# Peptides against a protein of PDB entry 5JXT, part 53

Target 1, 319 residues: chain A of PDB entry 5JXT
Amino acid sequence: SLLPKKEINVYIGMSEMQVKWYQKILEKDIDAVNGAGGKRESKTRLLNIVMQLRKCCNHPYLFEGAEPGPPYTTDEHLIYNAGKMVVLDKLLKRIQKQGSRVLIFSQMSRLLDILEDYCVFRGYKYCRIDGSTAHEDRIAAIDEYNKPGSDKFIFLLTTRAGGLGINLTTADIVILYDSDWNPQADLQAMDRAHRIGQTKQVVVYRFVTDNAIEEKVLERAAQKLRLDQLVIQQGRAQVAAKAAANKDELLSMIQHGAEKVFQTKGAFGTMAEKGSQLDDDDIDAILQAGETRTKELNARYEKLGIDDLQKFTSESAYE

## One batch from the design tools (peptide; aimed at target 1 I114)

Design b2_p21_8 (made by RFdiffusion4)
Pose (drawn by RFdiffusion4):
Structure b2_p21_8 (pose): chain A 317 residues (1-241, 244-319), chain P 21 residues (1-21)
Amino acid sequence: SLLPKKEINVYIGMSEMQVKWYQKILEKDIDAVNGAGGKRESKTRLLNIVMQLRKCCNHPYLFEGAEPGPPYTTDEHLIYNAGKMVVLDKLLKRIQKQGSRVLIFSQMSRLLDILEDYCVFRGYKYCRIDGSTAHEDRIAAIDEYNKPGSDKFIFLLTTRAGGLGINLTTADIVILYDSDWNPQADLQAMDRAHRIGQTKQVVVYRFVTDNAIEEKVLERAAQKLRLDQLVIQQGRAQVAAAANKDELLSMIQHGAEKVFQTKGAFGTMAEKGSQLDDDDIDAILQAGETRTKELNARYEKLGIDDLQKFTSESAYE
Amino acid sequence: ELQELVTYAYENLDKIKIVKP
C-alpha cells in the first residue's frame, strides 16, 4: 500500500532587500511592464523580465553586486535576505527533529550553490546532483543517500537532473524551492521519493512567492496539469469513434423474438391497420419527440467511462 | 500570457508581504 502524497503550497513573502531588487527589475523596463510599445515585439523582452523576477523570488544573491559589500562572508544574512530561506530554515530544522529526510529541487543551479553554502553553514550533511553531473558521479550520489544508516540529510537536485526512474525512497519529504513551467517535471521530482519502496507518507512542500510573479506562474501550470488529465482520460475516445460481433449480433436479435411471435402486422400497423386519422398521427409524433428527448438527454450527458467498450466484450461466449 | 504575468507582478507590488527575522 503506497500512501498518496501530500502536496502543500507554502505561500511566502519577500524580504526588504528583494523588494528593492524587485522594484528595480520592474523599473528598468517599466514600458514593457505597463504593456507599452508595439504588439510586434518579440517575446524576448518580456521573457527576460520573467527570468529576473524568478531569480529575485528565489534569492537576491543571484544578482551580481547584491550580497553585502566586500569582503564577503557566509553568515545569517544568507538566510534572512530571502523569504524562502527563512521559511526553509525552520522547515529543515523541524524536518530533522522528526527524523525525516528531504529532497530539495530547484530550477537554477546557481541556487543550489547558495543552498550548498547554507548546508555547510548549518553543518548539514548533503548530496547534490546537478544535471551538469557525470553519470558515475550521480550513481554514487544516489547510493550515498540511499545507504542504510546514511550520514546525509539533505539532497540537492535540479528538477531535471537525474533522469527517469532514479530512486530516492530513503527520503519522505520533498521541497520544491521554485516550480517548473511544465507540471510533469515537478511531478517527476516528487516521484523520486514517492514510488514503490517508500514506506512513509511522502509530503511535498512547494515554495510560492505570494502576491508576486510565482503565484501567477503556478496557476498556469495547475491549468496545464488539468488540461493534461482531460486529454489522457479521454484518450480512449478516438479508438472508439468498426463493429464487434456482439454489436452486430445485438442489432439483428433486437426485437427478433417479437417478430417471430407476430402473425399479422407489427405495432403501429396492427393497432391501426394502414389507415391513419389525424389523431393517430399526432400520437405517433408526440410519442416520438418524447422518446427523442429522453434518448438524447441520456447519451449527451455520458462520459468516456460509459461509452468505452472493454476488450473482454469481444470475448463472446 | 507573458504580459499578464509581468502586469500581475506590477499590480501586486504593494501587496507583497515583508519577511522579517

Design b2_p21_8_s1 (made by RFdiffusion4, then SolubleMPNN; from b2_p21_8, 7 letters changed)
Fold by OpenDDE base, seed 1:
Structure b2_p21_8_s1 (fold): chain B 319 residues (1-319), chain A 21 residues (1-21)
Amino acid sequence: as target 1 above (319 residues)
Amino acid sequence: DLQDIVKYAKENFDKIKIVKK
């Protein structure tokens, strides 16, 4: 029988470079961040800020002129300049050592480009599929990954491209490098490994940049998932899936953690203490803390009814 | 310069009115 998947949110501090870029993004649009535009502030402007902050959470090299160079060379800087890469680098070593294979999902094809460079740099054999991958090439990549005795350790996928019903049950680990606004897209991605034919315990690691926009993306996704579940259970198909975030919701999301980001000198959390020198105990601590916070997050939404979930704008619980 | 922007942001932090709900 298929074992239930284990899902763990992995809360990751920003690197020093990410903090600097996050500060830069907020400062560039500080009037919008402060809500000074009022009713005249465009939703498009706020969405653009959210997109830039999400890019920062993924990797600072997604910005023009962020990568050190010329010459542009792949080196350890590709890892230590992004908190998610530092954790990924340690986690992949553990995953490989345990004889697992891993799917890595992102919303951003350009992040997959960085992950390809990383895979080459570390000598990890990989497959890739994104939205631009031709149908025949997708089949070939899937077959190459799934073949008996495949030497491909990693499969890099965009979340939406991976959603197309493909079977990747030869992997037992799923890393969501970022989250979709639609939790169903992430579930569909997980279900590439977590389906009939899987023989191992599927573990899903969801990377979440701590004290940043991604926490609010995650909260909104969790809220939506619970709402979708309740709608299905209650047969209330007409509960309009909450429309795209309103201006006030977007503003609240942008403001989340901004104060602490401005106050921060250097990196966040374990990234400030150890940087790229995370050991196995640090990874275990991050995973354990993540498991606890995951349970707390789920428990928060499990108690809410449809009406509460519809009214519940993620209050920035800056208690 | 990124450093100048970061410095400016930190120095003008008091201008950042984060609406605590």
Scores: peptide ipSAE 0.011, ipTM 0.432, DockQ to the pose 0.034
OpenDDE base, seeds 2, 3, 4, 5: peptide ipSAE 0.006, 0.006, 0.008, 0.007; ipTM 0.332, 0.355, 0.417, 0.358; seed 2 fails the geometry check

Design b2_p21_8_s2 (made by RFdiffusion4, then SolubleMPNN; from b2_p21_8, 6 letters changed)
Fold by OpenDDE base, seed 1:
Structure b2_p21_8_s2 (fold): chain B 319 residues (1-319), chain A 21 residues (1-21)
Amino acid sequence: as target 1 above (319 residues)
Amino acid sequence: DLQEIVQYAKENFDKIKIVKK
């Protein structure tokens, strides 16, 4: 029988470079961040800020002029300048040592480019599929990865690139490097490994930048998922769980952690304490803390009714 | 005040030497 998947949110602090870029993004549009535009503020402007903040949470090199150079060389800076990369680098070593194989998902094809450079730099053999990958090349990549005795350790994918039916049960670890606004897209990504033919315990690690926009993206996704479940269970088809975030919701998400980001002179959390020098005990502590927070998050939403789940709890950065 | 914090960040942003090793 297929074992239930284990899902763990991995809460990761920003690197010093990410904090600087996060500050810069907020500062550029500070009037919008402060809500000074009120009802007149453009929803498009807020969405653009959210997108830039999400890019920052993934990797600062997603911005023009952020990568150190010339020369543009892949080096340890690719890792230590992004909190998620520091954790990923340690986690992948452990996963490989355990004889596991891993799917890494992102919303951003440009992040997959960074992850390719990383894979080459570390000597990890990989496959890649994104939204631009031709159908034939996609089949070839899947077949190469799934081949008995395949030397491909990592599969890099955009979350939405995989059509229905892709079987990647030869992997047992799933890393969601970022989250989709639609939690169903992430579930479909997990279901590539967690399906008929899987013989191992599937573990899903969801990377979440702590004290940043991604926590609110996660909360909103969890809320939506629970709401969708309750609507199905109660037959209340009219609950438009599809409502795009309003301006006030977007503003609240942007403001979340902003004050702390501005007050921070260095990195956050374990990144401030250890930086790239995370050891196995630090990773275990991060995973354990993440497992606890994941249970707490789920328990929070399990107690809420439909009417409560329709209310966006604007925990502003000031509450 | 978020504005004060932002102002502080702007004023100090240029002082934060990205030590390019």
Scores: peptide ipSAE 0.017, ipTM 0.401, DockQ to the pose 0.084
OpenDDE base, seeds 2, 3, 4, 5: peptide ipSAE 0.007, 0.007, 0.007, 0.007; ipTM 0.346, 0.343, 0.337, 0.361; seed 5 fails the geometry check

Design b2_p21_8_s3 (made by RFdiffusion4, then SolubleMPNN; from b2_p21_8, 6 letters changed)
Fold by OpenDDE base, seed 1:
Structure b2_p21_8_s3 (fold): chain B 319 residues (1-319), chain A 21 residues (1-21)
Amino acid sequence: as target 1 above (319 residues)
Amino acid sequence: DLQDIVKYAKENFDKIKIVKP
């Protein structure tokens, strides 16, 4: 029988470099961030800010001129300049030691490029599939990963490319490096490992940048998922979940944690305390805190009715 | 005030020498 998957949100602080770039993004469009444009502010402008902030949460080298060089060499800077990479680097060592195999999903193909460089740098053997990968090459990559005795430890995938009915049950760990706006896309990604033929306990780690826009992306995704479940259960076909965030919702998401980001000199949380020097106990603490916050998040939405879930509770940037 | 923080950040951004280690 297939065991239930375990899902853990892993809340990760920004590196110093991420904080600086996050500040720079907010500062560039500060009038929009402050809501000074009011009703006249372009939804497109807000969406662009959201996209840049999400890039920053993933890796600062997604911005032109962020990577140190010349020379452009892969080194430890690729890891310590992104909180998610610091946690990933420690987590992958543990997972490999346990004899597990890993699917890593991202929305951003350019982040997969960084993850390829990382895999090469650490000597991890990997496969890759993204939206541009030809059908034949996808089959070849899947077969190479799934073959008995495969030496491929990691499979790098864009979340949507992984959605195409692929069987990757030879992996038991799923890392969502970032989240889709549609929680169903992430579920479809998890279902690549959590499927008939899986013999192990599937564990899903969802990376979430703490005190940043990604927390609000996660909350919105959880809210939507619960709403979709309730609509199905109650037969209320008419609850058009407004799929698209409005301007006020986007503004609230952009503002979330912005003040604290501006006040911060250096990195956030455990990244400020330990940086790249995270040990196994620090990782265990992060995972345990993540398990707690995941349960709390789920419990918050489980108690809400349809009418409450339709209200985007804009917790203000100050709450 | 967010505006004051932003103003401070803008005014000091150019002064933050990224000291490469």
Scores: peptide ipSAE 0.017, ipTM 0.391, DockQ to the pose 0.078
OpenDDE base, seeds 2, 3, 4, 5: peptide ipSAE 0.000, 0.007, 0.009, 0.008; ipTM 0.304, 0.393, 0.365, 0.362; seeds 2, 5 fail the geometry check

Design b2_p21_8_s4 (made by RFdiffusion4, then SolubleMPNN; from b2_p21_8, 8 letters changed)
Fold by OpenDDE base, seed 3:
Structure b2_p21_8_s4 (fold): chain B 319 residues (1-319), chain A 21 residues (1-21)
Amino acid sequence: as target 1 above (319 residues)
Amino acid sequence: DLQDIVQYAKDNFDKIKIVKK
């Protein structure tokens, strides 16, 4: 029988470099961040800010001129300059030691490029599929990964490309490096490993940058998922989940944690305390804290009715 | 809709550069 998947949100502090870039993004559009544009502020401008903040949460090298150089060489800076990479690097060592195999999903093909450089740097054998991968090459990559005795440890996928009916049950670990705005896309990604033919306990790690835009993206995704579940259960087809974030929702998401980011001179959380020197106990603490916060998040939305879930209750950024 | 927003953001992802002055 297929075991239930274990899902854990892994809350990760920004590196010092991420904090600096996050500040820079907010400062560049500070009038929009402060809502000073009022009714005249374009939704497009707010969306651009959200996307830059999400890039920053993934990796600062997604920005032109962020990578240190010359020389432009892959080294430890690729890891320590992004909180998610620091945690990923430690987690992958553990996963490999356990004899597990891992799917890593991202929304951003350019992040997969960084992850390829990382895999090469660490000597991890990998496969890759994204939106540009030809159909034949996708089949070949899947077959190479799934073959008996495959030496491919990691499969790098864009969430949407990996969602297309692929069977990857030869992996038992799923890392969502970032989240889709549509929680169903992430579920479809998880279901590549968590399906008939899986023989192991599937564990899903969802990386979430703490005190940043990604927490609000996650909350919105969880809210939507619960709403979708309730609509299905109650047969109320008419609850058109307001598909688009409005301007106020986007502004609230941008403002979340912004004050604390402006006040921060270094890194956040465990990144401030230990940086790249995380040990196994630190990883266990991060995972345990993440499991607790995941349960709390789920419990919050499980108690809400359809009418409550339709109201975007952003807790004020000031409470 | 959120899909349009996400698509716009994806389509403009490479255009939105933070240039170090």
Scores: peptide ipSAE 0.010, ipTM 0.349, DockQ to the pose 0.042
OpenDDE base, seeds 1, 2, 4, 5: peptide ipSAE 0.008, 0.007, 0.008, 0.007; ipTM 0.375, 0.338, 0.372, 0.362

## One batch from the design tools (peptide; aimed at target 1 Y72 E116)

Design b2_p22_1 (made by RFdiffusion4; failed a check: too like the target's own chain)
Pose (drawn by RFdiffusion4):
Structure b2_p22_1 (pose): chain A 317 residues (1-241, 244-319), chain P 22 residues (1-22)
Amino acid sequence: SLLPKKEINVYIGMSEMQVKWYQKILEKDIDAVNGAGGKRESKTRLLNIVMQLRKCCNHPYLFEGAEPGPPYTTDEHLIYNAGKMVVLDKLLKRIQKQGSRVLIFSQMSRLLDILEDYCVFRGYKYCRIDGSTAHEDRIAAIDEYNKPGSDKFIFLLTTRAGGLGINLTTADIVILYDSDWNPQADLQAMDRAHRIGQTKQVVVYRFVTDNAIEEKVLERAAQKLRLDQLVIQQGRAQVAAAANKDELLSMIQHGAEKVFQTKGAFGTMAEKGSQLDDDDIDAILQAGETRTKELNARYEKLGIDDLQKFTSESAYE
Amino acid sequence: MTYEQAEETRTKEREARREEAL
């Protein structure tokens, strides 16, 4: 029995420093922010703003010249200058206290570099797979974290790094520092720990910058995830739109017994006998329209799970 | 010490840690 994973959006604010940088990003190209300029502009200008705001929502130290002036130290300012780091510090502390281990995913390798400095600062044992990591390296990194009684606690990965089918079931908590545009990428990261061999409840925490660009980014991915489900669930429809032996057999046998029983004429003919007054025609049309409504209202309401014929139906016996 | 010099130092320390872990 594999327990369904718990996925939680943790909505996070921004530090005072992030607001300053967030405002500068929006100011340096306020024209495009207000939707000015021609409609012919290429997508490049707006996408550059998206990248900067994404970096800003992650950590201000991703911008050069942002860390407090030289010389540069690695201290508490690494934590309190990014809202996500403040939430993560207490979250990681609580995770270790309850005997849990955690996989931390990110889109940006420069952020995992910042998380490396944090792990050293707090004394956390950790592993990293980067996507810019050789094959033999990440094999050892996987084994080191999966070793029985492992010294490690945190596993730093990029959402895409490892490839398909790698196993990290020696962890039961996943933290997505930032989200991906395509939902299947984040969902695959969660299934690094949420797969066969996982014994404990998998909990996934997704850091989202509330009232900023990442909340809006998230809604779109949630929509695209919903669209994918509808396509996959309806993937049976085109194969259904020939005829089975039973389908052909049912068409022929339908009402055949009543035909054999009949010596004279059938229904509409036996009761009225090829002569029809106005009242008889009106009863035929009223009964037909009623049947037509009930038939259409029954089938236009159905779903794929009702129309889909099982392959075992072809096993006529 | 400039920002670039500090990042070079930090990159070297990160690489050293990774080599030691292997």

Design b2_p22_1_s2 (made by RFdiffusion4, then SolubleMPNN; from b2_p22_1, 12 letters changed)
Fold by OpenDDE base, seed 3:
Structure b2_p22_1_s2 (fold): chain B 319 residues (1-319), chain A 22 residues (1-22)
Amino acid sequence: as target 1 above (319 residues)
Amino acid sequence: MTEAEYLEERRKAREERRRKQL
């Protein structure tokens, strides 16, 4: 029988470089961030801020002029300048030692480019699929990854491209490097490994930048998922979860953690204490804290009815 | 080497690696 999947949100502090770029993004549009534009603020401007903040949470090298140099090199700076890369680098070493194989999903093909450069730098053998990958090349990459005795450790996928009905049950670990605005896209991605033919316990690690926009993206995704479940159970097909956030929701998401980001000198949390020098105990502590916060997040939304879930509740359980 | 030149070299290197892996 297929074992139930284990899902863990992995809450990760920003690197010093991410904090600096996150501050710069907020400062550039400070009037919009403070809500000073009121009803006149464009939804497009707020969506652009959200997109830049999400890029920052993924990797600062998604911005022009961010890479250190001259000289320009592929080196350890690719890892230590992004909190998610520091955790990923340690986690992948553990996963490989366990004889596991891993799917890594992102919304951003340009982040997969950084992950390719990282895989080469660490000597990890990988496959890649994104939205631009030709159908024949997709089949070839899937077959190369799934073949008996495949030496491919990592599969890099965009969430939407990886969601397209493929079987990847030869992997037992799933890393969601970022989250989709639609929780069903992430479910479809993890169900590529968690399917008939899987012989191992599937574990899903969802990376979430702590004290940043991504916590609110995650909360909104959890809210929508619970709403969708209740609508199906109650036969109320007409409760289409409003797919798009309103202006006030977007503003609240942008403001989340912004004050603490402005006050921060250096990195956040374990990234401030250890930086790239995380050990196995630091990873275990991050995973344990993540498992606790995941249970708390789920328990918050399990208690809510349909009418409550239709309202955006900005109330963080930490206020 | 400028940042733009370096990023273009990395892009070309990724494309070449992909072509050799298929």
Scores: peptide ipSAE 0.530, ipTM 0.935, DockQ to the pose 0.669
OpenDDE base, seeds 1, 2, 4, 5: peptide ipSAE 0.518, 0.529, 0.452, 0.377; ipTM 0.933, 0.935, 0.901, 0.881

Design b2_p22_1_s3 (made by RFdiffusion4, then SolubleMPNN; from b2_p22_1, 15 letters changed)
Fold by OpenDDE base, seed 5:
Structure b2_p22_1_s3 (fold): chain B 319 residues (1-319), chain A 22 residues (1-22)
Amino acid sequence: as target 1 above (319 residues)
Amino acid sequence: MTEAEYRAERRRRLEERRRAQL
């Protein structure tokens, strides 16, 4: 029988470099961030800010001029300059020691480029599929990963490319390096490992940058997923949650953690205390805290009815 | 080497490595 997947949100502090870039993104559009642009602020402007903030949460090297150089090198800076990479680096060592195999999903093909450099730098054998991967190369990569005795430890996928019906049950760990705005895309990604033919407990680690926009992306995705589930259960097809964030919701998401980010000198949370010096106990603490916060998040939305979930999409713009 | 050139060379090198692994 297929065991239920375990899903753990892994809340990760920003590195010092991420904080600096996050500040810079907010400062560049400070009038928009403060809501001072009024009716003149385009939804497109806010969406652009959101996308830059999400890039920052993923890796600062997604920005031009962020990568240290010249000379440009692949080195430990690739890891310590992004909180998610610091946690990933430790977590992958643990996963490998356990004899597990891992799918890593991202929304950003450019982040997969960074993850490939990281895999190379650490000597991890990997496969990659994204939206640009030819059909034949996709089949070859899947077959190479799934073959008996495959030396491929990691599969790097864009969430959407990985969502396309493929079987990756030879992996038992799923890392969502970032979240889709559509929680069903992430579920479809998880279901590549969590499918008939899986023999292990599938564990899903969802990386979430703490005190940043990604918490609000996660909350909104969780709310939408719960609403979609309740709509299906109650047959209320008309309650299709407005799939697109409004301006006020986008603004609230951008503002979330912004004050703390502006006040912060250095890194956040465990990244401030330990940075790249995270040990196995620090990872256990992060995972345990994440499991607790995941249960709390789920419990918050499980108690809400359809009407409450619909209201909360409107009221969470005012808190 | 510019950052853009480095990123391009990175991509090229990664693509070559992917091709060599197929």
Scores: peptide ipSAE 0.458, ipTM 0.919, DockQ to the pose 0.652
OpenDDE base, seeds 1, 2, 3, 4: peptide ipSAE 0.417, 0.381, 0.387, 0.432; ipTM 0.910, 0.891, 0.895, 0.915

Design b2_p22_1_s4 (made by RFdiffusion4, then SolubleMPNN; from b2_p22_1, 12 letters changed)
Fold by OpenDDE base, seed 1:
Structure b2_p22_1_s4 (fold): chain B 319 residues (1-319), chain A 22 residues (1-22)
Amino acid sequence: as target 1 above (319 residues)
Amino acid sequence: MTEAEYKALREARREARRREQL
């Protein structure tokens, strides 16, 4: 029988470089961030800020002029300049040592490019599929990954390209490097490994940048998922979850953690304390804290009815 | 080498590896 998947949100602090870039993004549009533009601020401007902040949470090298150089090199800086990469680097070593195989999903093909460079730098054998991958090449990559005795450890996928019904049950670990606004896209990604033919317990690690916009992306996705579940269960097909955030919701999401980011000198949380010197005990602590916060998040939304889930609760932008 | 030149070289290397894996 297929074992239930274990899902763990992994809350990760920003590196010092991410904090500096996050500040710079907010400062560039500070009037919009403070709501000073009022009703005149375009939804497009706020969506652009959200997209830049999400890029920052993924990796600062998604911005021009962020890579250290000249000389430009692929080195340890690729890892320590992004909190998610520091945690990923430690987790992948553990996963490999356990004889597991891993799917890594992102919304951003440009983040997969960084992950390819990282895989090469660490000597990890990988496959890649994104939205530009031809159908034949996609089949070839899947078959190469799934073949008995495949030496491919990692499969890199964009969440939407990986969602297309493919079978990757030869992997037992799923890393969601970022989250889709639509929780169904992430579920479809997980279902590539968590499917008939899986012989292991699937574990899903969802990376979430702590004290940043990604927490609000996660909360909104969790709220929507619960609403979708309740609508299905109650047969209320007409309760269209508001598919797109309004301006006030986007503004609240942008403001979340912004004050603390402006006050921060250096990195956040475990990245400030340990940075690239993260050990196995620090990873276990992060995973344990993540498992607790995941249970708390789920328990929060399980208690809410349809009417509550239809309201975006602006929790305090500074909590 | 400029940042742009380095990025272009890195992309060309990714594309080459992708072709060798197929």
Scores: peptide ipSAE 0.601, ipTM 0.950, DockQ to the pose 0.684
OpenDDE base, seeds 2, 3, 4, 5: peptide ipSAE 0.595, 0.589, 0.596, 0.599; ipTM 0.949, 0.948, 0.949, 0.950

Design b2_p22_2 (made by RFdiffusion4)
Pose (drawn by RFdiffusion4):
Structure b2_p22_2 (pose): chain A 317 residues (1-241, 244-319), chain P 22 residues (1-22)
Amino acid sequence: SLLPKKEINVYIGMSEMQVKWYQKILEKDIDAVNGAGGKRESKTRLLNIVMQLRKCCNHPYLFEGAEPGPPYTTDEHLIYNAGKMVVLDKLLKRIQKQGSRVLIFSQMSRLLDILEDYCVFRGYKYCRIDGSTAHEDRIAAIDEYNKPGSDKFIFLLTTRAGGLGINLTTADIVILYDSDWNPQADLQAMDRAHRIGQTKQVVVYRFVTDNAIEEKVLERAAQKLRLDQLVIQQGRAQVAAAANKDELLSMIQHGAEKVFQTKGAFGTMAEKGSQLDDDDIDAILQAGETRTKELNARYEKLGIDDLQKFTSESAYE
Amino acid sequence: EKLEEEREEREEEREEKAEEEL
């Protein structure tokens, strides 16, 4: 029995420093922010703003010249200058206290570099797979974290790095520092720990910058994830739109017994006998429209699970 | 071990850049 995973959006604010940088990004190209300029502009200008705001929502130290002036030290400012780091510090502290281990995913490798400095600062044992990591290296990194009684606690990965089918069930908590545009990528990262061999409840925490660009980014991915489900659930429809032996058999046998019983004429003919007054015609049209409504209202409401014929139906016996 | 070596190299490069900026 594999327990369904718990996915939680943790909505996070921004530090005072992030607001300064967030405002500068929006100011340096306020024209494009207000939707100015021609409609012919290429997508490049707006996408550059998206990248900067994404970096800003992650950590201000991703911008050169942002970390406090030289010389540079690695201290508490690494935590309190990014809202996500403040939430993560207490979250990681609580995770270790309850005997849990955690996989931390991110879109940017420069952010895992910042998380490396944090792990060393707090004394956390950790592993890293980067996507810019050789094959033999990440094999050892996987084994090190999966070793029985492992010294490690945190596993730093990029959402894409490892490839398909890698197993990290020796962890039961997943933290998505930032989200991906395509939902299958984040969903695959969660299934690094949420797969066969996982014994404990998998909990996934997704850091989202509330009232900023990442909240809006999330809604779109949630929509695209909902669209994918509808396509996959309806993937049986085109193969259904020939005729089975039973389908052909049912068409022929339908009402055949009543035909054999009949010596004279059938229904509409036996009761009225090829002569029809106005009242008889009106009863035929009223009974037909009623049947027509009930038939259409029954089938136009159905779903794929009702129309889909099982392959075992072809096993006529 | 490799990750520790790479981190030490990055800190050295960071200190060199900080001396030049000073």

